# Designs tried in a protein design run: peptides against a protein of PDB entry 3B8E. Part 105

Target 1, 230 residues: chain A of PDB entry 3B8E
Amino acid sequence: PFLIFIIANIPLPLGTVTILCIDLGTDMVPAISLAYEQAESDIMKRQPRNPKTDKLVNEQLISMAYGQIGMIQALGGFFTYFVILAENGFLPIHLLGLRVNWDDRWINDVEDSYGQQWTYEQRKIVEFTCHTPFFVTIVVVQWADLVICKTRRNSVFQQGMKNKILIFGLFEETALAAFLSYCPGMGVALRMYPLKPTWWFCAFPYSLLIFVYDEVRKLIIRRRPGGWVE

## One batch from the design tools (peptide; made by RFdiffusion4, then SolubleMPNN)

Design b2_p17_8_s2 (from b2_p17_8, 15 letters changed)
Fold by OpenDDE base, seed 2:
Structure b2_p17_8_s2 (fold): chain B 230 residues (1-230), chain A 17 residues (1-17)
Amino acid sequence: as target 1 above (230 residues)
Amino acid sequence: VEELLKEIEELLEEAKK
């Protein structure tokens, strides 16, 4: 997200405090919860042929899968960001290169895609309105991520939801998202303005995409053991 | 957190120069 902000010179899609909340609040507890997930029955039955090479390959494949999921999460966040800005008159193409004028306090006549002029204060309100939905989008997408990452090969339907710690992680991140979205003072403290309840559903297509992606991936792994998709 | 935000904002402003 931050790299795209720098490269595209768009208004800031996600505040620094929100990034910290993701890293410390929404990513850490789920990551810990995954460490307590029951090992897959198939992983336990497979003796590593070469512990060093097989571990490295597994780490690379896991890293690649997490990297892909992370990209989907980022895309979900940016989608939400662009939708909100478009609803407020700023089309995605118009946002390119707009940051310099957007962040300038002395420019109070920044035009949107429809020729409406926006004051600095109005622009910042819209920007901070994007922070909360971006965060919530990540959390909702992480629901799918947490559910799928508990297994390497087995489908969600095969493994089930037995890990109480993982379930706790899902509730914790959801509660944190609700707290940051609706608690008074978050706009001042975290630059996260209150979220309309409808925006919780904006991430659902991406959550579904992650589920489908992982189920397809796992299906391929089951059909072709030792393939590049492991 | 506010101090960290300020530092990051300052770093971002410096990076704009």
Scores: peptide ipSAE 0.005, ipTM 0.275, DockQ to the pose 0.020
Fold by OpenDDE base, seed 3:
Structure b2_p17_8_s2 (fold): chain B 230 residues (1-230), chain A 17 residues (1-17)
Amino acid sequence: as target 1 above (230 residues)
Amino acid sequence: VEELLKEIEELLEEAKK
């Protein structure tokens, strides 16, 4: 998010502390939970692999898969950001290059896409209104990511949701998101204004997309063992 | 907690300079 803020010169979509909460708070417990996930039912039935050649290929495939998921996750967050700003009169194309004027406290007549002038205070309110929904979108997308990462090959429906640590991780992420979104003072402390409940649902299409994508991928792997999709 | 978070934010912003 911060890199896009710099490169595109758009208003800041997500606060620094919030990013830290994602990296340390939302990702750590899930990562630990995956270490305690039940082995795939077919793991012991895998064909003998060449440790030297197949390790590198497997690492590349894993890296690519996580890279794709991460890209979809980021797109989900930015989608929510652009929707909120568009609802407030700032179309995505108008945001490009706007940062310099947006962050200038002495400019109180920045025009939106419809010619409405916005004061510095008004602009900062709408900016901080974006932070919470962006964060929550990331968390909701991470639910799908965490669930699909339980297995490499088996469907989630085949493996099941038996890992109590995974369930705890999902709860922790959700609780953290709720705390940061609704606890009094978070608007001042973290620049995260309270979230309308409707914005929780904005991320669901992306979570579903990731889930469907992974289930299709796993289905292809099961039908074509050793294929390039693995 | 809020004070600590603000301090962390400030430190992170300084580290980005």
Scores: peptide ipSAE 0.000, ipTM 0.262, DockQ to the pose 0.029
Fold by OpenDDE base, seed 5:
Structure b2_p17_8_s2 (fold): chain B 230 residues (1-230), chain A 17 residues (1-17)
Amino acid sequence: as target 1 above (230 residues)
Amino acid sequence: VEELLKEIEELLEEAKK
């Protein structure tokens, strides 16, 4: 998210506090839950591998898969950000290079894509309104990520949702997202204004995309054991 | 990530200047 913010000079899509809540609040419990996940049914069926070369290849492939999932998460967040700004009169093309004028408190006549002038206070309200749905989008996409991380090869439908700690992590993450989104004072304390409930559904296509991507990946791995996708 | 966040905060503060 920050790389696109720096390169494109767009208004800040995600606040520092929100990022800390993602990294420290939402990811820790799920990460611990994966350590207690039951062994895959196919682990014991693996042929003997070269422990040095095959571990390195597997670690690289896992790293690439997590990198790709992270990119899809970021795209989902930015999609939600651009939709909200477009609904408020700022088209994506108009946001390019706008940050300098956007963040200047002495400029109270920044024009949107339709010629409407926005005060500094109005712009900051819209910006902070974007922080919440960006965060919520990441949380909703992380639901799919956490579920797919339960197994390396088996489908989610084959493994099931047996890990109670993972289920607890999903509820904790969702409860944190609801608290940050709707608790009074979060706009002042965390720069996260309340979100309309409809925006929770904006991330669902991306969550589904991650789920389908991983199921297809796992299907390929099962059909071609020892291939470059493991 | 915390170091990266600090660097970004520093860059943001410098850019305000």
Scores: peptide ipSAE 0.000, ipTM 0.284, DockQ to the pose 0.018
Fold by OpenDDE base, seed 4:
Structure b2_p17_8_s2 (fold): chain B 230 residues (1-230), chain A 17 residues (1-17)
Amino acid sequence: as target 1 above (230 residues)
Amino acid sequence: VEELLKEIEELLEEAKK
């Protein structure tokens, strides 16, 4: 999000507080939960054929998989961001290069894609309106990520959700998202304006995409043991 | 956009209470 903000010079899609909440709140508990996930029988039983080469290849493949999931996650957040701004009259193409004027408090006549003029305060309201849905989108996508990351080869349907700590992590993320989204005092204080319940569903297509991606990946691994996708 | 802004304002006022 921050890289695209710099490169594209768009209005800030995600505030510093929300970034902090993601890094400390929504990433740590899931990471801990994964450490206590039951290892797949294949992970525990398969000795590496060559400990040096197979470990290195495996680390690279894991890194690539996490990179791809992270890209899908970012796309989900940006989708929500662009939808909200488009609903407020700012089409994605119009946001390119708009940051300078957007963040200037002395410019009170920034035009949207339809010629409507926006004051600085109005622009900041819509910007901060994006923060909460973006955050929630990340949380919902992280549910899928958390569920798929517990397994390397087995389908989620085959492995099941036996880890109580994983389930606790999912509830914790959901509770944090609900707290930040719907607590009136915290919302105003953190510039995370209240979230319409409909925005929770904006992440679902991307969550589904992650699930489909992972299931396809795992299916390929099962059909071609020792392939480049493992 | 005006309706959305009005809704946001209402939500903000509710949040201040």
Scores: peptide ipSAE 0.000, ipTM 0.258, DockQ to the pose 0.039

Design b2_p17_8_s3 (from b2_p17_8, 15 letters changed)
Fold by OpenDDE base, seed 4:
Structure b2_p17_8_s3 (fold): chain B 230 residues (1-230), chain A 17 residues (1-17)
Amino acid sequence: as target 1 above (230 residues)
Amino acid sequence: VEELLKEIEELLKKARE
């Protein structure tokens, strides 16, 4: 999120505190759970052939999985961000390069995609309206990613959800998301306005797409062992 | 929460005016 904010010069999609909450609160437990799940499903069931090479492979797999999850999460968050801003009159293309004017408190006539002028205060309201849904979207996408990434080759339906740590991680990140979204004072303290329940579902189509994509990927891997998709 | 949501909705409405 922050990288795209810098590269695209768009209005800040997610506050620094919320990013920290994601990195420290929502990503750590899932990452740990994924590490345990992968160890259980892919490593522990295989006879260790070479502990040094197998450990290196596992570390690479974990790092790649984490990196992929992070990218997918970011994409999901940005999807929600663009939806919210589009609903408020700012189309994605218009947001490119808008940051400079957006963050300037002395410019009170920033135009949206439809020619409506927005004061600084109004812009900040809509910006902060994006923070909570963006965060929640990341959490929701993260649920899917965690469930999907627990195995490299097997379908979720084949492996099942046996990892208690994964379930705990899902619960914890959901509880954190609910706390940050609905706790009184979060709008003032963290610039996270309360979330309409409908926004929890904004990421679901994206999560479904990722789910389908991963299942197809896994199916291809199973049918063509050693393919480039691995 | 409902009151705060209403307030936000009102603010967003004002922002759209």
Scores: peptide ipSAE 0.022, ipTM 0.635, DockQ to the pose 0.030
Fold by OpenDDE base, seed 2:
Structure b2_p17_8_s3 (fold): chain B 230 residues (1-230), chain A 17 residues (1-17)
Amino acid sequence: as target 1 above (230 residues)
Amino acid sequence: VEELLKEIEELLKKARE
């Protein structure tokens, strides 16, 4: 998110402190929970492989888990960010390069995509309105990501939800999201304004899409071992 | 929280206007 902010010169989608809260509060516990996940039944049935090949497989799994999840989360967050700004008159194309004028306190006539002028104060209200939904979106996407990443090949329906640490992680991140969204003073402390309850559902279509995609992927892997989808 | 949300909504409404 921060890299895209720098490259695209868009208004800040997520505050630095909020990013730290994601890294420490929402990412670490789930990541640890995945380490305690029970071995997949099909993996345990495989014969010992060459240590070099096993290392490569592990590196690929780690890359998929950390790299792909992070990208999916970022995409989900940015989706919510663009939706909120679009609803407030700022289309995605218009946001490109807008940061310099957006952050300038002396410019009170920044135009949106429809020619409406926005004062600095109004712009910052909209910006801070994006921070909380972005964070919540990450949490909601993580629900799906954590569930799908617990296995490589087996369906979620086959593996089940037996890891108590994973379940605890899901509740913890949800509780943290609720706390940061609705606790008094978060707007001042973290630049996170309160979230309308409807925004909790903004990421659900995306999470569902990822879930369906992963189940289909796993189904293909089970039917065609060693295929291109692996 | 509800009061703050209303304030934000009012501010956003004024901005659109």
Scores: peptide ipSAE 0.034, ipTM 0.664, DockQ to the pose 0.028
Fold by OpenDDE base, seed 5:
Structure b2_p17_8_s3 (fold): chain B 230 residues (1-230), chain A 17 residues (1-17)
Amino acid sequence: as target 1 above (230 residues)
Amino acid sequence: VEELLKEIEELLKKARE
């Protein structure tokens, strides 16, 4: 998100506080949960591999998969961001290069895509309105990420949801998202304005995409053991 | 939550003015 913000010079889609909440609040408990996940039923069925070469390849493939999932998460957040701004009169094309004028307190006549002028205060309200749904979108997408990370090769339908720590992580992450989104004073303290409940559903297509992507990946791995997709 | 949302909607409405 931050790289796109710099490259495209768009209004800030995600605040520093929200980034910290993701990194420290939402990722830690799930990571611990994954450490206690039960071994896959097929792990012990793996043929002996060259421990040096195959381990390195597997680590690289896992790293690439997590990188791709992270990109899909970011895309989901940006989608929500662009939809909200578009509903408020700022089309995506108009946002390109707008940051300089957007962040200038002395410019009170920034025009939207429809010729409406926005004061600095008005623009910041809209910006902060985008921070919360971006964060919530990441949380909703992370639900799918946590579920798919339970196994490397087995389908979620085969492994099931037996890890109580993972379930706790999902609830903790959701509770944090609700707290940051709806508690009084979060707009002033964290620049996170309350979110309409309907925006929680905006991320669902991306969660589904991640789920389908991972299931397809795992299916390929099961059909072609030792392939480059693991 | 509904009151907070109304407040935000009011702020957004003022922002469009």
Scores: peptide ipSAE 0.025, ipTM 0.653, DockQ to the pose 0.030
Fold by OpenDDE base, seed 1:
Structure b2_p17_8_s3 (fold): chain B 230 residues (1-230), chain A 17 residues (1-17)
Amino acid sequence: as target 1 above (230 residues)
Amino acid sequence: VEELLKEIEELLKKARE
């Protein structure tokens, strides 16, 4: 997200605090919770293979898969960001290169895609309005990510939601998202303005996409053991 | 929360006018 911000020179989609909240507040507890998940049945039944070659390949493939999921998460966040800005008159194409003028507090006549002039204060309100839904989008997408991370090969439907700690982690993320979104003062303190509850649903397609992607991936792995998708 | 949302909506509306 930050790289795109720099490269595209768009208004800041995520604040530093929001990023920290994602990394420390939402990801850590769920990640730790996965350590307490029951062992995957097929993992426990796997015959010893060559630990050097198979481990390296598996680590690379896992890293790639998680990288892909991370990309989908970022896309989900940016989608929400662009939707909000578009609803406020700033089309995605217009945002490209706009940062310099956007962040200049002395320019109070930045035009949107429809020729409407925006003061610095108004622009910052819109920008900060994007921070919360971006964060929420990441959290919602992480729901799917955390669920799919329970198993490497088995479907979520096969493994189920047995880890109470993981469930607690999901609850904690959601509670944190709600707190950051709706607690008074968060707009000032964290530059996270309140979000309409309807915006929570903007992430659902991406959450579903990740879920479907992983289920398909796992299905392929089950059908083709030792394939490149594993 | 609703009041704050309304305020933000009003601010955004004013920004759009």
Scores: peptide ipSAE 0.019, ipTM 0.563, DockQ to the pose 0.077

Design b2_p17_8_s4 (from b2_p17_8, 15 letters changed)
Fold by OpenDDE base, seed 3:
Structure b2_p17_8_s4 (fold): chain B 230 residues (1-230), chain A 17 residues (1-17)
Amino acid sequence: as target 1 above (230 residues)
Amino acid sequence: VEELLKEIRELLEEARK
């Protein structure tokens, strides 16, 4: 998000402290939970692999899969960002190069896509209004990420949701998102203004997309063991 | 938690000066 802010010169979609909350707060317990996940039922059925060559191939395939999921996650966040700004009159194309004027407190007549003038204060309210739903979108997408990480090959429906620590991680992540979104003072402290409940649902299509993507991938792996899709 | 997060933000802002 911050890199896109710099490269595209758009209004800041997500604050640095909020990013730290994602990395340190929402990801810690879920990551630990994976260590306690039940072994896949097919682990003992795997054919012996060459420890030198097959390890590198598997690491590359895993990296590509998680890289793709990470891109979908980022797209989900930016989608929410662009929707909010568009609802406030700023179309995505208009945001390109706007940062300099957007962040200038002495410019109080920045025009939106429809010619409406926005004061500095109004612009900052809209900017900070984006931070919370962006964060929440990331959290909701991470639900799918955490669930699909339970297994490498088996479907989530086959493995089940028996890991209590993983379930706790989902609740902790959700509770943190709710706290940061609705606790009084977060708008001032973290520049995360209160979120309309409807924005929680904006991420659901992306979570579903990740879930479906992974289930299809795993299905292909089960049908074609040793394929490049692993 | 709110106070801690606020403190972290302040520290980050100070580090940028």
Scores: peptide ipSAE 0.006, ipTM 0.269, DockQ to the pose 0.031
Fold by OpenDDE base, seed 1:
Structure b2_p17_8_s4 (fold): chain B 230 residues (1-230), chain A 17 residues (1-17)
Amino acid sequence: as target 1 above (230 residues)
Amino acid sequence: VEELLKEIRELLEEARK
């Protein structure tokens, strides 16, 4: 997200605080939950495979899978960002290169795609309005990610939601997202203005996409053990 | 996490000042 912000010179889609909340608040507990589940599953089921070759393959696969999932998460966040800005009059094409003028406090007549002039304060409100739904989008996408990461090969439908820690993590990140989105003062403190409940649903297509992607990936892995998708 | 967020908020408020 930050790279696209720099390259495209768009208004900041995700603040530093939201990034920290994602990395520390929403990703950590789920990651721990998955680590526990993986450790438990690995202890119970894995015969000592060749630790050198299997570790390298696993690390590459994990890195690729997390990289791909991370890209889908970013796409989901950016989609939500662009939708919100478009609803406020800023079409995606218009946002390209707008950062310089957007961030300039002395420019109070930045025009949107429809010729409406926006003051600096108004622009920042809209920018910060994007932070919350971007964060929420990531959280909702992470629901799917956490669910799919339970198993490398098995469908989510086979394992179900047995990991209490994972369930707790899902509730925690959701509660955190709700808190950050709706608690008074969060807009001032974290630059995360309140989000309309409808925006929670903007992430659902991406969550579904990740879910389908992973299920397809797992299906391919099951059908072609040792393939490049592993 | 709530405590961490509180700390982050406090740090951000201090940085604004």
Scores: peptide ipSAE 0.006, ipTM 0.274, DockQ to the pose 0.034
Fold by OpenDDE base, seed 2:
Structure b2_p17_8_s4 (fold): chain B 230 residues (1-230), chain A 17 residues (1-17)
Amino acid sequence: as target 1 above (230 residues)
Amino acid sequence: VEELLKEIRELLEEARK
């Protein structure tokens, strides 16, 4: 998210403190919980592999766990960010390069995509309004991401939800998201303004898409071992 | 955490130039 902010020069979608809350609060506990996930039943049935191949598999698993999940979460967050800004009159294309004027306190006539002028204060309210939904979206998407990462080949329906630590992690991150979204003073402390309950559902289509995609992927892997999808 | 915040702040300041 931060890299896109720098490269595209868009208004800041996520505050620094919120990023820390993601890394230390919402991502770390679930990530640790995955280490305690029960081994997939088919992994133990595999013959001993070449150490080089095992390293590659581990690197792929690490890349999937850290790279892919993080990317999916970021995409979900940005989706919510663009939706909120679009609802407030700022289309995605208009946001490109807008940061310089957006962050300037002396410019009080920044125009949106429809020609409406926005004061600095109004812009910052909209910006901070994006922080909480971005965070919540990451949490909601992470529900799906964590569930799908439990197994490499087996369906979620086959593996089930047996890891109590993972379940605890899901509840913990959800509780944290609710706390940060609705606790008084979070707007000042974390630049996270209160979230409308409807925004909790904004990420659901995306989470569902990821879930369906992964189930299809796993189905293909089971039917065609060693395919390009693996 | 403080180091990360510092780095982020520096990056933000650089991006504002």
Scores: peptide ipSAE 0.005, ipTM 0.273, DockQ to the pose 0.019
Fold by OpenDDE base, seed 4:
Structure b2_p17_8_s4 (fold): chain B 230 residues (1-230), chain A 17 residues (1-17)
Amino acid sequence: as target 1 above (230 residues)
Amino acid sequence: VEELLKEIRELLEEARK
């Protein structure tokens, strides 16, 4: 998200605080869940035939998978961002290069895609209105990621303890998202305005996309054991 | 929360005028 903000010079899609909440709050639980899942899988693993090559392959696969999932997450967040801005009169194409004027307090006549002029205060309200939905979108997409990560190695039926960690992670992320979205004062303190419930659903297509992507990946791995995707 | 949402909506509506 931050990279696209820099590259495209668009209005800030996600505030620093929300980024920190994602990195420290929402990403930490998945990392812990993966660490536990790896530990459990390592306990269940028959001695790897070649520990060096198998570890390297697994690490590369995990890194690629997380990189790909992270890209899909970012796309989901940006989709929500662009939808909100478009609903407020700013089409995606118009946002390109708009950052400089958007963030300038002295420019009170920034035009939207329809020629409407926006004051600095009005623009910042719209920007801050995007922060919370973007965050929530990331959280909802992370739900899918967590579910997918668990289903990669074993059938859903063998994951007793793994399911508890997953459920806890999902609960924590959801609780954090709800707290940041709906707690009084968050709009002032964190510049995260409360969300309409409809914005929670904007992430669902991307969650589904991640799910489908992972299932396809698993299917490819199953069909080509020892391939580059393993 | 509802009051805040209402305020935001009002601000957005004002911004659209």
Scores: peptide ipSAE 0.000, ipTM 0.278, DockQ to the pose 0.029

